# Peptides against a protein of PDB entry 7K3S, part 32

Target 1, 60 residues: chain A of PDB entry 7K3S
Amino acid sequence: MEELSGKPLSYAEKEKLKEKLAFLKKEYSRTLARLQRAKRAEKAKNSKKAIEDGVPQPEA

## One batch from the design tools (peptide; made by RFdiffusion4, then SolubleMPNN)

Design b2_p17_4_s1 (from b2_p17_4, 6 letters changed)
Fold by OpenDDE base, seed 3:
Structure b2_p17_4_s1 (fold): chain B 60 residues (1-60), chain A 17 residues (1-17)
Amino acid sequence: as target 1 above (60 residues)
Amino acid sequence: PSEAFKKALEEVLKKIE
């Protein structure tokens, strides 16, 4: 941040920085969506195990 | 990722527009 405060960025440097930050925002949102999906999948697996451990195995 | 980082990124984008 300090290096950006000392020199006016050219139009091309501002656009390149805007593109990089937009990409980072997109990857952040994508990572968050993956994390939320993983947490939902883990809850679904834990619920399935709780049902499977709660069914008494019929003694054959 | 922290929501604070997302907000800071949005504020920086708004200053460059």
Scores: peptide ipSAE 0.102, ipTM 0.703, DockQ to the pose 0.085
Fold by OpenDDE base, seed 2:
Structure b2_p17_4_s1 (fold): chain B 60 residues (1-60), chain A 17 residues (1-17)
Amino acid sequence: as target 1 above (60 residues)
Amino acid sequence: PSEAFKKALEEVLKKIE
């Protein structure tokens, strides 16, 4: 594998790297948004359980 | 993913522009 470690990237290589990094930034943002939705959904489930455990069953 | 990783990506993008 050619060690690209010493040659200045061509214009085309820079643009391709820019595109890949922009894609990675987009996937990062999507993953973060999924994580935030999951945390909100967990909090909503825990809040429902706390209400259900705090309602005294009406004695029939 | 850490906000530090997002910042590092933004810095790399700025160096390529």
Scores: peptide ipSAE 0.100, ipTM 0.705, DockQ to the pose 0.080
Fold by OpenDDE base, seed 4:
Structure b2_p17_4_s1 (fold): chain B 60 residues (1-60), chain A 17 residues (1-17)
Amino acid sequence: as target 1 above (60 residues)
Amino acid sequence: PSEAFKKALEEVLKKIE
């Protein structure tokens, strides 16, 4: 068992660490939401291509 | 991660040393 023999973080250092962790969680959730939106956009593009290939466009 | 987050993390790590 490696004793985490680090000096106990002061109250101020712990609060600063909590702020950084909260920021990290916010950036993670934002990135996840962008990824989910991108995945939905790719599905919508593939569905549009499948409709375009499957429906003869009426010649004008 | 945003550059602001990286800089902010480095500042915390430097205070823990």
Scores: peptide ipSAE 0.106, ipTM 0.699, DockQ to the pose 0.089
Fold by OpenDDE base, seed 5:
Structure b2_p17_4_s1 (fold): chain B 60 residues (1-60), chain A 17 residues (1-17)
Amino acid sequence: as target 1 above (60 residues)
Amino acid sequence: PSEAFKKALEEVLKKIE
């Protein structure tokens, strides 16, 4: 069994991996914020349509 | 996006420090 003893990452390779993971965390947070904004915008559109259609909004 | 995925990324970042 060849030990996939992946060569210990150099300091520079570890820092590059850290940067990539930090970028991925940032993109995750950005995507979450967009999803939350989209959900609010959809609720606001449905609310406007319910007011226009004369349907009493369920009290939150 | 899963909060569990965010947490796993934070744990990996701490292991590289």
Scores: peptide ipSAE 0.097, ipTM 0.707, DockQ to the pose 0.081

Design b2_p17_4_s2 (from b2_p17_4, 10 letters changed)
Fold by OpenDDE base, seed 3:
Structure b2_p17_4_s2 (fold): chain B 60 residues (1-60), chain A 17 residues (1-17)
Amino acid sequence: as target 1 above (60 residues)
Amino acid sequence: PSKEFLEALKKKLEEIE
């Protein structure tokens, strides 16, 4: 780990790091969007089930 | 990660911006 702190990154290393960070940001955004869709789908499923079962939804 | 690693990472990110 210490070896990364003292050496300036070459242009190619900087570009490679930018690519990796862009990929990680993209995967994070994709995962977050998937999680948000899953939570909405669970809420919609629970709301449909509560209407069917006649159970009042707990206000979250 | 160690505090030193996080500071080194932060510095390396600032060098590429």
Scores: peptide ipSAE 0.065, ipTM 0.635, DockQ to the pose 0.053
Fold by OpenDDE base, seed 5:
Structure b2_p17_4_s2 (fold): chain B 60 residues (1-60), chain A 17 residues (1-17)
Amino acid sequence: as target 1 above (60 residues)
Amino acid sequence: PSKEFLEALKKKLEEIE
């Protein structure tokens, strides 16, 4: 039996886990912001294609 | 993960909050 002994975390271990959680929250927020930007860029590209396909080329 | 491992993780999270 590996004693997963619920030894109280030392102050240093608690601070290290708080730091890891803060990092994970930051990376999540950064990833979400990138995803939202990518979705906006995709919509903008689709809107440009719809305009280009709808303009009759002037016959020269 | 064993139930005991998940409970130990839960306890460690409660100690950090």
Scores: peptide ipSAE 0.061, ipTM 0.626, DockQ to the pose 0.052
Fold by OpenDDE base, seed 4:
Structure b2_p17_4_s2 (fold): chain B 60 residues (1-60), chain A 17 residues (1-17)
Amino acid sequence: as target 1 above (60 residues)
Amino acid sequence: PSKEFLEALKKKLEEIE
């Protein structure tokens, strides 16, 4: 088993991990913002449908 | 993940900060 605890990370390995963490944080924030927009759009559709179902269709 | 793996990950993150 590679002793994950025994070898200090090289400077290059630390920088590569910082870059990976920054990328993952960015993709998380992007995904969260998409989810929040989708939830708002769904709420807006449900609110429009509730108004439309509550408006009596004008009888022709 | 094992407790040991989580502690090792925490230590590596603290070493990067």
Scores: peptide ipSAE 0.062, ipTM 0.629, DockQ to the pose 0.054
Fold by OpenDDE base, seed 1:
Structure b2_p17_4_s2 (fold): chain B 60 residues (1-60), chain A 17 residues (1-17)
Amino acid sequence: as target 1 above (60 residues)
Amino acid sequence: PSKEFLEALKKKLEEIE
């Protein structure tokens, strides 16, 4: 049995992994917020097109 | 990822929580 019981992490290695995990969680949250803004902007664009196709141009 | 790799990763996360 290959003991995947890798050496216990040093204090410095644990802190480095905590920092990497915190960074990854932050970037994930930023990506979700961007996706939510993009979805809202798409809905707003679709609503604006529906209004523009419904206005009769005033005859010159 | 093997089940063994996921369990090893879980154990390493529990060591840092």
Scores: peptide ipSAE 0.062, ipTM 0.630, DockQ to the pose 0.057

Design b2_p17_4_s3 (from b2_p17_4, 6 letters changed)
Fold by OpenDDE base, seed 5:
Structure b2_p17_4_s3 (fold): chain B 60 residues (1-60), chain A 17 residues (1-17)
Amino acid sequence: as target 1 above (60 residues)
Amino acid sequence: MSEAFKEALKKELEKIK
């Protein structure tokens, strides 16, 4: 077992690590919300194309 | 979180800078 013989993190280093973790959680949530919006927009585009291809153009 | 996990995470977060 390699003892990860790292010196104990100082208080300041622990707080900086918490800030980095909070930032990563925020960016994950933002990316997930973007992905969900993109999937909804793709479904809406595909449904619009299916409606446009299914309407007989009235012959003039 | 264990101190060993915090140090491993610190080392990984320094590679992303």
Scores: peptide ipSAE 0.117, ipTM 0.695, DockQ to the pose 0.149
Fold by OpenDDE base, seed 1:
Structure b2_p17_4_s3 (fold): chain B 60 residues (1-60), chain A 17 residues (1-17)
Amino acid sequence: as target 1 above (60 residues)
Amino acid sequence: MSEAFKEALKKELEKIK
């Protein structure tokens, strides 16, 4: 068991960890927004196919 | 995981050493 060195983190180490956590939260939110856009784009493709398959092409 | 995120984490780890 690696003894997680029970030394209290310095103020500078705590600030660096806060910055890393803020960056991680930002990238997580960005990834969620991408996933939501991808799900919306999939639904929009399925809806467009349903509309195109429902328009009778005028017989030329 | 974004490569930009991995590189940002590496840079911050190098500043702690």
Scores: peptide ipSAE 0.100, ipTM 0.694, DockQ to the pose 0.082
Fold by OpenDDE base, seed 4:
Parts: C-alpha cells; sequence; structure tokens
Structure b2_p17_4_s3 (fold): chain B 60 residues (1-60), chain A 17 residues (1-17)
C-alpha cells in the first residue's frame, strides 16, 4: 500500500487540480444536457406513435 | 466526449508514464 504521502500540494498543483475539476464539471454538464434532450426527443417520438396507433386514420 | 476532453485526458495519461 503506497501511503499517499500527505505532502501538502503546492499552489501550482492546487490550481491545476481546480482547472481539471472545472473542465470535468463542464463536460459532465454538457453530457447531462445531451442526455436530457435525447430523453425528451424519445418521449416526443413515443407520444407521436401513441397518437398514430390510437387514432383510427379516417378512411379517405 | 468533446475532442478537447479526449486531448486533455491524453496529456494527463502521458504525465503518469
Amino acid sequence: as target 1 above (60 residues)
Amino acid sequence: MSEAFKEALKKELEKIK
């Protein structure tokens, strides 16, 4: 077990970790927004199918 | 994943080698 030698991170290492964390949070938020749009689009498609399957097309 | 995210991950993996 390598003891995570509790050396206090330098100021430069702390700033680099903050930048990495900010970038990761931004990519997470972007991915979450894509997932939410995809789920809304799927619900809209399923609702359109439920209307098409549930309304007898008037015979022309 | 954005291309910028993949590039940032690659640059971090190269520092661990």
Scores: peptide ipSAE 0.069, ipTM 0.642, DockQ to the pose 0.091
Fold by OpenDDE base, seed 2:
Structure b2_p17_4_s3 (fold): chain B 60 residues (1-60), chain A 17 residues (1-17)
Amino acid sequence: as target 1 above (60 residues)
Amino acid sequence: MSEAFKEALKKELEKIK
């Protein structure tokens, strides 16, 4: 059993850790929202190409 | 949340800074 004899975090260290965790959660959520938007934009581009390749050009 | 987990998170968050 490794005694993780880490000194108990002070109140100030605990609050700073909570702030860092809140920041990381915010950046994660922002990155996830960007990824979801990119995936939606890719699907919308692929659907537009499939429609454009399926329209017969009017032969002149 | 265990004190061990808080210390591990503290150490990791200091490496990212």
Scores: peptide ipSAE 0.115, ipTM 0.693, DockQ to the pose 0.153

Design b2_p17_4_s4 (from b2_p17_4, 9 letters changed)
Fold by OpenDDE base, seed 1:
Structure b2_p17_4_s4 (fold): chain B 60 residues (1-60), chain A 17 residues (1-17)
Amino acid sequence: as target 1 above (60 residues)
Amino acid sequence: PSKEFLEALKKELEKIK
C-alpha cells in the first residue's frame, strides 16, 4: 500500500497554499455577492414592469 | 472527483491549519 502520505509540506509551501486558499475564498465570496445582487435586481425589474402595465394612459 | 481525491485534499488542508 503506497501511503498517499506525500512528503510533509515545508513552511513555505504551507504559506503559499494558505494564500491560494484565502484568494479562492475571497473570489467565491465576491461571486456569491454578485449573484445575490443580480437576483435582487431581477426582482426589482419585475416589480417595476407590474406598475407600468397598471397605469391607464390619460386620454388626449 | 474520486472519494480518494477528496480524502487526499482533506488531509492536505488539515496539514495547512
Scores: peptide ipSAE 0.061, ipTM 0.619, DockQ to the pose 0.058
Fold by OpenDDE base, seed 5:
Structure b2_p17_4_s4 (fold): chain B 60 residues (1-60), chain A 17 residues (1-17)
Amino acid sequence: as target 1 above (60 residues)
Amino acid sequence: PSKEFLEALKKELEKIK
């Protein structure tokens, strides 16, 4: 049994875990912003295709 | 992750607050 012994984290260990959590929160926010932009870009592409299929080509 | 690992991680996160 590796004692996951409830040893108090040192000040340095606490600061390292705060840094890791801050990094994870930043990467989550970045990923969410990318997903939102991708969904907007997909809607904009679908709207352009709907306009292109709806314009009768002028017979020359 | 084991349940024990998640509980240990939770306890460590509570000590950082």
Scores: peptide ipSAE 0.070, ipTM 0.631, DockQ to the pose 0.056
Fold by OpenDDE base, seed 4:
Structure b2_p17_4_s4 (fold): chain B 60 residues (1-60), chain A 17 residues (1-17)
Amino acid sequence: as target 1 above (60 residues)
Amino acid sequence: PSKEFLEALKKELEKIK
């Protein structure tokens, strides 16, 4: 593996790496927001199920 | 990731800043 430590990145390589990092940060934030929505939806389903299991089924 | 990889990534991030 050529030691990436030895050559200074060109201006163009630095800008390309900044763009890749900005994209990665955006995708991370999107994934985190999806996970947080999924956790809230699961909690809401569990709360609805706890209410539904607490409603006496109308005896036939 | 190896500690070395994380240190290399940190050094590369400081060069871009």
Scores: peptide ipSAE 0.064, ipTM 0.624, DockQ to the pose 0.055
Fold by OpenDDE base, seed 3:
Structure b2_p17_4_s4 (fold): chain B 60 residues (1-60), chain A 17 residues (1-17)
Amino acid sequence: as target 1 above (60 residues)
Amino acid sequence: PSKEFLEALKKELEKIK
């Protein structure tokens, strides 16, 4: 790992790092929202199957 | 990420602020 600790970042390097971090935060939020939607969809699918099969869902 | 990477990233974030 380059020790970034010692060098002052130029204005351009700071702006480039802000852009990269904004992108990373956006992709993280998108991935999290996708995961949450997938979990909700699985729960909804399992609840529909439980109604159809008459099997009580184990509380997760 | 290593602890060192997270500390370096935190330090660079404080420089951008």
Scores: peptide ipSAE 0.074, ipTM 0.641, DockQ to the pose 0.053

Design b2_p17_5_s1
Fold by OpenDDE base, seed 2:
Structure b2_p17_5_s1 (fold): chain B 60 residues (1-60), chain A 17 residues (1-17)
Amino acid sequence: as target 1 above (60 residues)
Amino acid sequence: PSEEFLKELEKELEKIK
């Protein structure tokens, strides 16, 4: 295992890294929620098309 | 993979305490 033999991060560098990771987590969760909504919307559209193609139009 | 990545981010945030 490569020892991450970097100098110990200062308190200020640690806090800045925490803020960056928290921001990244938030943006990732937001993107994931958008993707999940898009997949649900696609499934709902495909289900509506399958019902519309399965109803014989009443011949007049 | 998406939930695992969020758990890894939580773990990295905890290591920085």
Scores: peptide ipSAE 0.125, ipTM 0.722, DockQ to the pose 0.141
Fold by OpenDDE base, seed 1:
Structure b2_p17_5_s1 (fold): chain B 60 residues (1-60), chain A 17 residues (1-17)
Amino acid sequence: as target 1 above (60 residues)
Amino acid sequence: PSEEFLKELEKELEKIK
């Protein structure tokens, strides 16, 4: 079992890890919001096509 | 992607003192 060499992280290494985790949280939230918007937009496109195919075009 | 993952990231940020 390789001992994960328990050298305490320096203050600078801890701050860098905090920054990385904060960035990861932000990008995750942004990606989740994008995915949710994309799913809603797809449903809205499918509902609009069903309404447009139901309107008889006036024959000119 | 679960909201649980966001909560875990918050806990990890708080543990780093």
Scores: peptide ipSAE 0.120, ipTM 0.723, DockQ to the pose 0.136
Fold by OpenDDE base, seed 5:
Structure b2_p17_5_s1 (fold): chain B 60 residues (1-60), chain A 17 residues (1-17)
Amino acid sequence: as target 1 above (60 residues)
Amino acid sequence: PSEEFLKELEKELEKIK
């Protein structure tokens, strides 16, 4: 058993890591929300074109 | 901003070792 004998992080170091992890989670959530909006916008464009072209939409 | 933040995170993780 390799004891992960890394020096115990000080309270201040742990709080700084928590702040950084919180920021990373925020950036991830922002990117995910952009991706979801892009996918919805693409689906909406394809649906509008297929209605205009008279092509039957594939049922989801 | 995200790449610069990751580089700063790496530098701080190195200081904690």
Scores: peptide ipSAE 0.112, ipTM 0.726, DockQ to the pose 0.083
Fold by OpenDDE base, seed 4:
Structure b2_p17_5_s1 (fold): chain B 60 residues (1-60), chain A 17 residues (1-17)
Amino acid sequence: as target 1 above (60 residues)
Amino acid sequence: PSEEFLKELEKELEKIK
C-alpha cells in the first residue's frame, strides 16, 4: 500500500478526488431517495393490508 | 487496516478543501 499519508496531492489528483466525492454524494442521494420511497411504499402496503384484513369479505 | 483507511480518507478530503 503506497502510504499517501504525507505527500501533497497534485492539482490533477485533487480534481479526481473531487469528482469521486461528487459521484459518491450523488449515489448516496439516489440510494437515500430509493430507501425513502421504499419505506413510504411499505407503509402504504401495510396500511392497505390492515384495511383489507379488517374489511369483512363480502359473502358471495 | 480499516482505521488507517479512514484516517487516509480524512487527510485526502482535507487536502481537497
Scores: peptide ipSAE 0.091, ipTM 0.687, DockQ to the pose 0.058

Design b2_p17_5_s2
Fold by OpenDDE base, seed 5:
Structure b2_p17_5_s2 (fold): chain B 60 residues (1-60), chain A 17 residues (1-17)
Amino acid sequence: as target 1 above (60 residues)
Amino acid sequence: PSKAFLEELEKKLEEIK
């Protein structure tokens, strides 16, 4: 039974974990920024539809 | 991040404690 679970992480393993955590934080920030852009784009589309539906066509 | 990547991070965070 290789107790892989009991050895203190090497300096290299700790640095690899820090890199993985930094990557996760970056992907979270990217996803959050995309969500915020999507919400802004939805509001902008709804505002354009409200302007188009609110113009009475001039009767000719 | 994949589910497997998160599980690997959780496992390794437990090893740092």
Scores: peptide ipSAE 0.150, ipTM 0.745, DockQ to the pose 0.094
Fold by OpenDDE base, seed 2:
Structure b2_p17_5_s2 (fold): chain B 60 residues (1-60), chain A 17 residues (1-17)
Amino acid sequence: as target 1 above (60 residues)
Amino acid sequence: PSKAFLEELEKKLEEIK
C-alpha cells in the first residue's frame, strides 16, 4: 500500500481534486433539486385527490 | 454524496493548500 498520505500533492493533483469536488457539489445540488421537485409533485397529487374526494357527485 | 462527505473533502483540500 503506497503511503500517498505523506507527499505534498502536486499542483496537477490539487487541480484534479478541485475538479472532483466541483463535480460532487454539482451532483449533490442536482440530487437536492430532484428531491424538492418530487416533494412538490407529491403535494400537488395529494391536493388533487383532496379536491376530487370533496366534490359531491351530482344527484342525478 | 452527503453534505457531510462534501464538508470532509473541503477540509482535506484546505489541509493540502
Scores: peptide ipSAE 0.159, ipTM 0.753, DockQ to the pose 0.080
Fold by OpenDDE base, seed 1:
Structure b2_p17_5_s2 (fold): chain B 60 residues (1-60), chain A 17 residues (1-17)
Amino acid sequence: as target 1 above (60 residues)
Amino acid sequence: PSKAFLEELEKKLEEIK
């Protein structure tokens, strides 16, 4: 049985994993910010449609 | 993910703290 006795990570391996984790956190934050902007834009579109359906067309 | 894979990830995360 090869014990997954994970050899202690070298300093270089620890730094590489910290960099990967920082990248993943950054991409997650960007994705959340996009989702929040999309939700705000959807609410703004729904509010604009409610105003357009409420304007009586001026009789010609 | 296998239990062994999760335990290896947890160990690697603890070594980074």
Scores: peptide ipSAE 0.088, ipTM 0.701, DockQ to the pose 0.056
Fold by OpenDDE base, seed 3:
Structure b2_p17_5_s2 (fold): chain B 60 residues (1-60), chain A 17 residues (1-17)
Amino acid sequence: as target 1 above (60 residues)
Amino acid sequence: PSKAFLEELEKKLEEIK
């Protein structure tokens, strides 16, 4: 991993860094969407179980 | 990452704009 020097980036280095940032943003968004789906699935599982067990859901 | 590495990363991000 090249050390981030205080030197100005070449056009090619800028494009390479833009690609890396676009990838990281995509992976972040994918991870966030997965986390949100997991939380919704857990809530839906707990809601179904609470209906089955006759236990009132705590209002979150 | 070190604080210095993050500061240099931020600087490099501003140079891309």
Scores: peptide ipSAE 0.103, ipTM 0.710, DockQ to the pose 0.053

Design b2_p17_5_s4
Fold by OpenDDE base, seed 1:
Structure b2_p17_5_s4 (fold): chain B 60 residues (1-60), chain A 17 residues (1-17)
Amino acid sequence: as target 1 above (60 residues)
Amino acid sequence: MSEAFKKELEKELEKIK
């Protein structure tokens, strides 16, 4: 392992690190959007269950 | 983290060695 701690990164190495960072940011944003949708869906399930448990079935 | 994302990151690391 050449310790990258002492050599200036080439232009090509810097561009490759920017591509990796852009891909990482994209996957992070997708994961956050999934988490936000899951939290909204959980709140919507809990509100539907509170409506079903709160309606007295009319005795037929 | 998806397994597809880990594999793509590893593939991109091997191109810099």
Scores: peptide ipSAE 0.097, ipTM 0.701, DockQ to the pose 0.084
Fold by OpenDDE base, seed 3:
Structure b2_p17_5_s4 (fold): chain B 60 residues (1-60), chain A 17 residues (1-17)
Amino acid sequence: as target 1 above (60 residues)
Amino acid sequence: MSEAFKKELEKELEKIK
């Protein structure tokens, strides 16, 4: 049992931590969505080049 | 990271000092 040897957080401190966590989750989700869009756009560019250059895409 | 996120993290680090 790891004793949570910290003083119990006040209600106000808990709400402040929830707000920070919500903001962090929002920024993470935005970054992840950007990465996923970039990966899809890169795949779409590579598929367009493969069609244009007649190069068989390796089936992955 | 958004500039808003950096500024919020900076403000929170300053409150922990």
Scores: peptide ipSAE 0.077, ipTM 0.679, DockQ to the pose 0.084
Fold by OpenDDE base, seed 2:
Structure b2_p17_5_s4 (fold): chain B 60 residues (1-60), chain A 17 residues (1-17)
Amino acid sequence: as target 1 above (60 residues)
Amino acid sequence: MSEAFKKELEKELEKIK
C-alpha cells in the first residue's frame, strides 16, 4: 500500500484521474437522463389514469 | 449503480495499484 498521501501525482496519474472523472460524469449524466425519462413516463401514466377515471362509461 | 460501471471502476482502480 504505497502512501499516495504525500507525493505530487505524476502527469500520467493526473491524466488517469481525469479519465476516471470524465467516466463518472458520463455515468452521472446517463443516470440523470434515466431518472428524467422515468419521471416523464410516470407523469404520462398518471395523466392517462386521470382521463380514464373522468370518462363516464356510456350506460348500455 | 450499473454492473458495467462497477466493473469499469474496479478495472481503473487496479491500474493505479
Scores: peptide ipSAE 0.098, ipTM 0.699, DockQ to the pose 0.084
Fold by OpenDDE base, seed 4:
Structure b2_p17_5_s4 (fold): chain B 60 residues (1-60), chain A 17 residues (1-17)
Amino acid sequence: as target 1 above (60 residues)
Amino acid sequence: MSEAFKKELEKELEKIK
């Protein structure tokens, strides 16, 4: 086990790392929510096309 | 990535140097 013999982080460095981690988690969650909405919208478009291809358009 | 995320990450990296 390589002892991470790094100097103990100061209180200020620890608080700064907590702030970084909170910001990174927030941006990750925002990106994940966008990706999930995009995948749902794509599935909804593909489902609408499958319904339109399955309904005989009345010949006008 | 949001432009705000890049700027905040850069600002925080400069404060470590």
Scores: peptide ipSAE 0.089, ipTM 0.699, DockQ to the pose 0.078

Design b2_p17_6_s1 (from b2_p17_6, 8 letters changed)
Fold by OpenDDE base, seed 1:
Structure b2_p17_6_s1 (fold): chain B 60 residues (1-60), chain A 17 residues (1-17)
Amino acid sequence: as target 1 above (60 residues)
Amino acid sequence: KKAFEEALKKALEKIKE
């Protein structure tokens, strides 16, 4: 097994690795933003249900 | 998890060299 650890990366290999890391950071940030929105939406749904269950419907 | 973080650190070091 050639230890991939010791060879200096070419300029092209470094740029390709930078692009892959930038993509990974972008996808992580998108996933985190989705999770934060989901948590906010869950809290908003729970708050809305608590208000609807507490308002007696006016009898017709 | 640690092995992935170490692989990312080594990859970042190789970019800085």
Scores: peptide ipSAE 0.123, ipTM 0.720, DockQ to the pose 0.054
Fold by OpenDDE base, seed 4:
Structure b2_p17_6_s1 (fold): chain B 60 residues (1-60), chain A 17 residues (1-17)
Amino acid sequence: as target 1 above (60 residues)
Amino acid sequence: KKAFEEALKKALEKIKE
C-alpha cells in the first residue's frame, strides 16, 4: 500500500481545495442541467414532428 | 469554460507552491 504520504495540506490549502471542489460541483450541476434541458427539447421536437407526420393536415 | 479552466490552473499552481 503506497502511503500517499503527501505533506499534510495546511488548513488554508484544505479550505482552498474545498472551495475548488464546491465550484467544480456547481459547474458540473449547471452543465448537467443544460444537457437535460437539451435532451428534453430534442424529445419535444421529435414528438412534435411525429404528431405533424401522424396528423393528416386538413387540406384547406 | 475559460473561467473554470483558469480557476483550476490557479488552484493547481497554489498547491504546487
Scores: peptide ipSAE 0.139, ipTM 0.739, DockQ to the pose 0.083
Fold by OpenDDE base, seed 5:
Structure b2_p17_6_s1 (fold): chain B 60 residues (1-60), chain A 17 residues (1-17)
Amino acid sequence: as target 1 above (60 residues)
Amino acid sequence: KKAFEEALKKALEKIKE
């Protein structure tokens, strides 16, 4: 039975993993903010299209 | 969303030990 004695991560490996997790958290937050902006922009486009289709052109 | 943020927090805590 090879004990996968997962060698205790060196201090440097722990810091590198911490940096990777911090980066992943940042990218997640950025993606979430982009998704929220996209949803707001889509709602704003749908509301403008509903207003434009509801204005009767005055017959001249 | 909350589950991923919580899992990430827990992983960061384990690295700090």
Scores: peptide ipSAE 0.143, ipTM 0.739, DockQ to the pose 0.136
Fold by OpenDDE base, seed 3:
Structure b2_p17_6_s1 (fold): chain B 60 residues (1-60), chain A 17 residues (1-17)
Amino acid sequence: as target 1 above (60 residues)
Amino acid sequence: KKAFEEALKKALEKIKE
């Protein structure tokens, strides 16, 4: 196991890093949820259009 | 996006000090 021989972070620096990591995870999760909603909305639009046009949806 | 990247940079700078 290569010891990450980084300078020992102070307790305050570690807590600040944890806060930034938590913020990053939150922004990532928000972005992912937005992408998933957009993909679902696109599928729902395509499904509605396929019902209107009588075209079988490609099972993707 | 910019505000996050800036906040991350500023945090990394404070860890390097």
Scores: peptide ipSAE 0.150, ipTM 0.748, DockQ to the pose 0.085

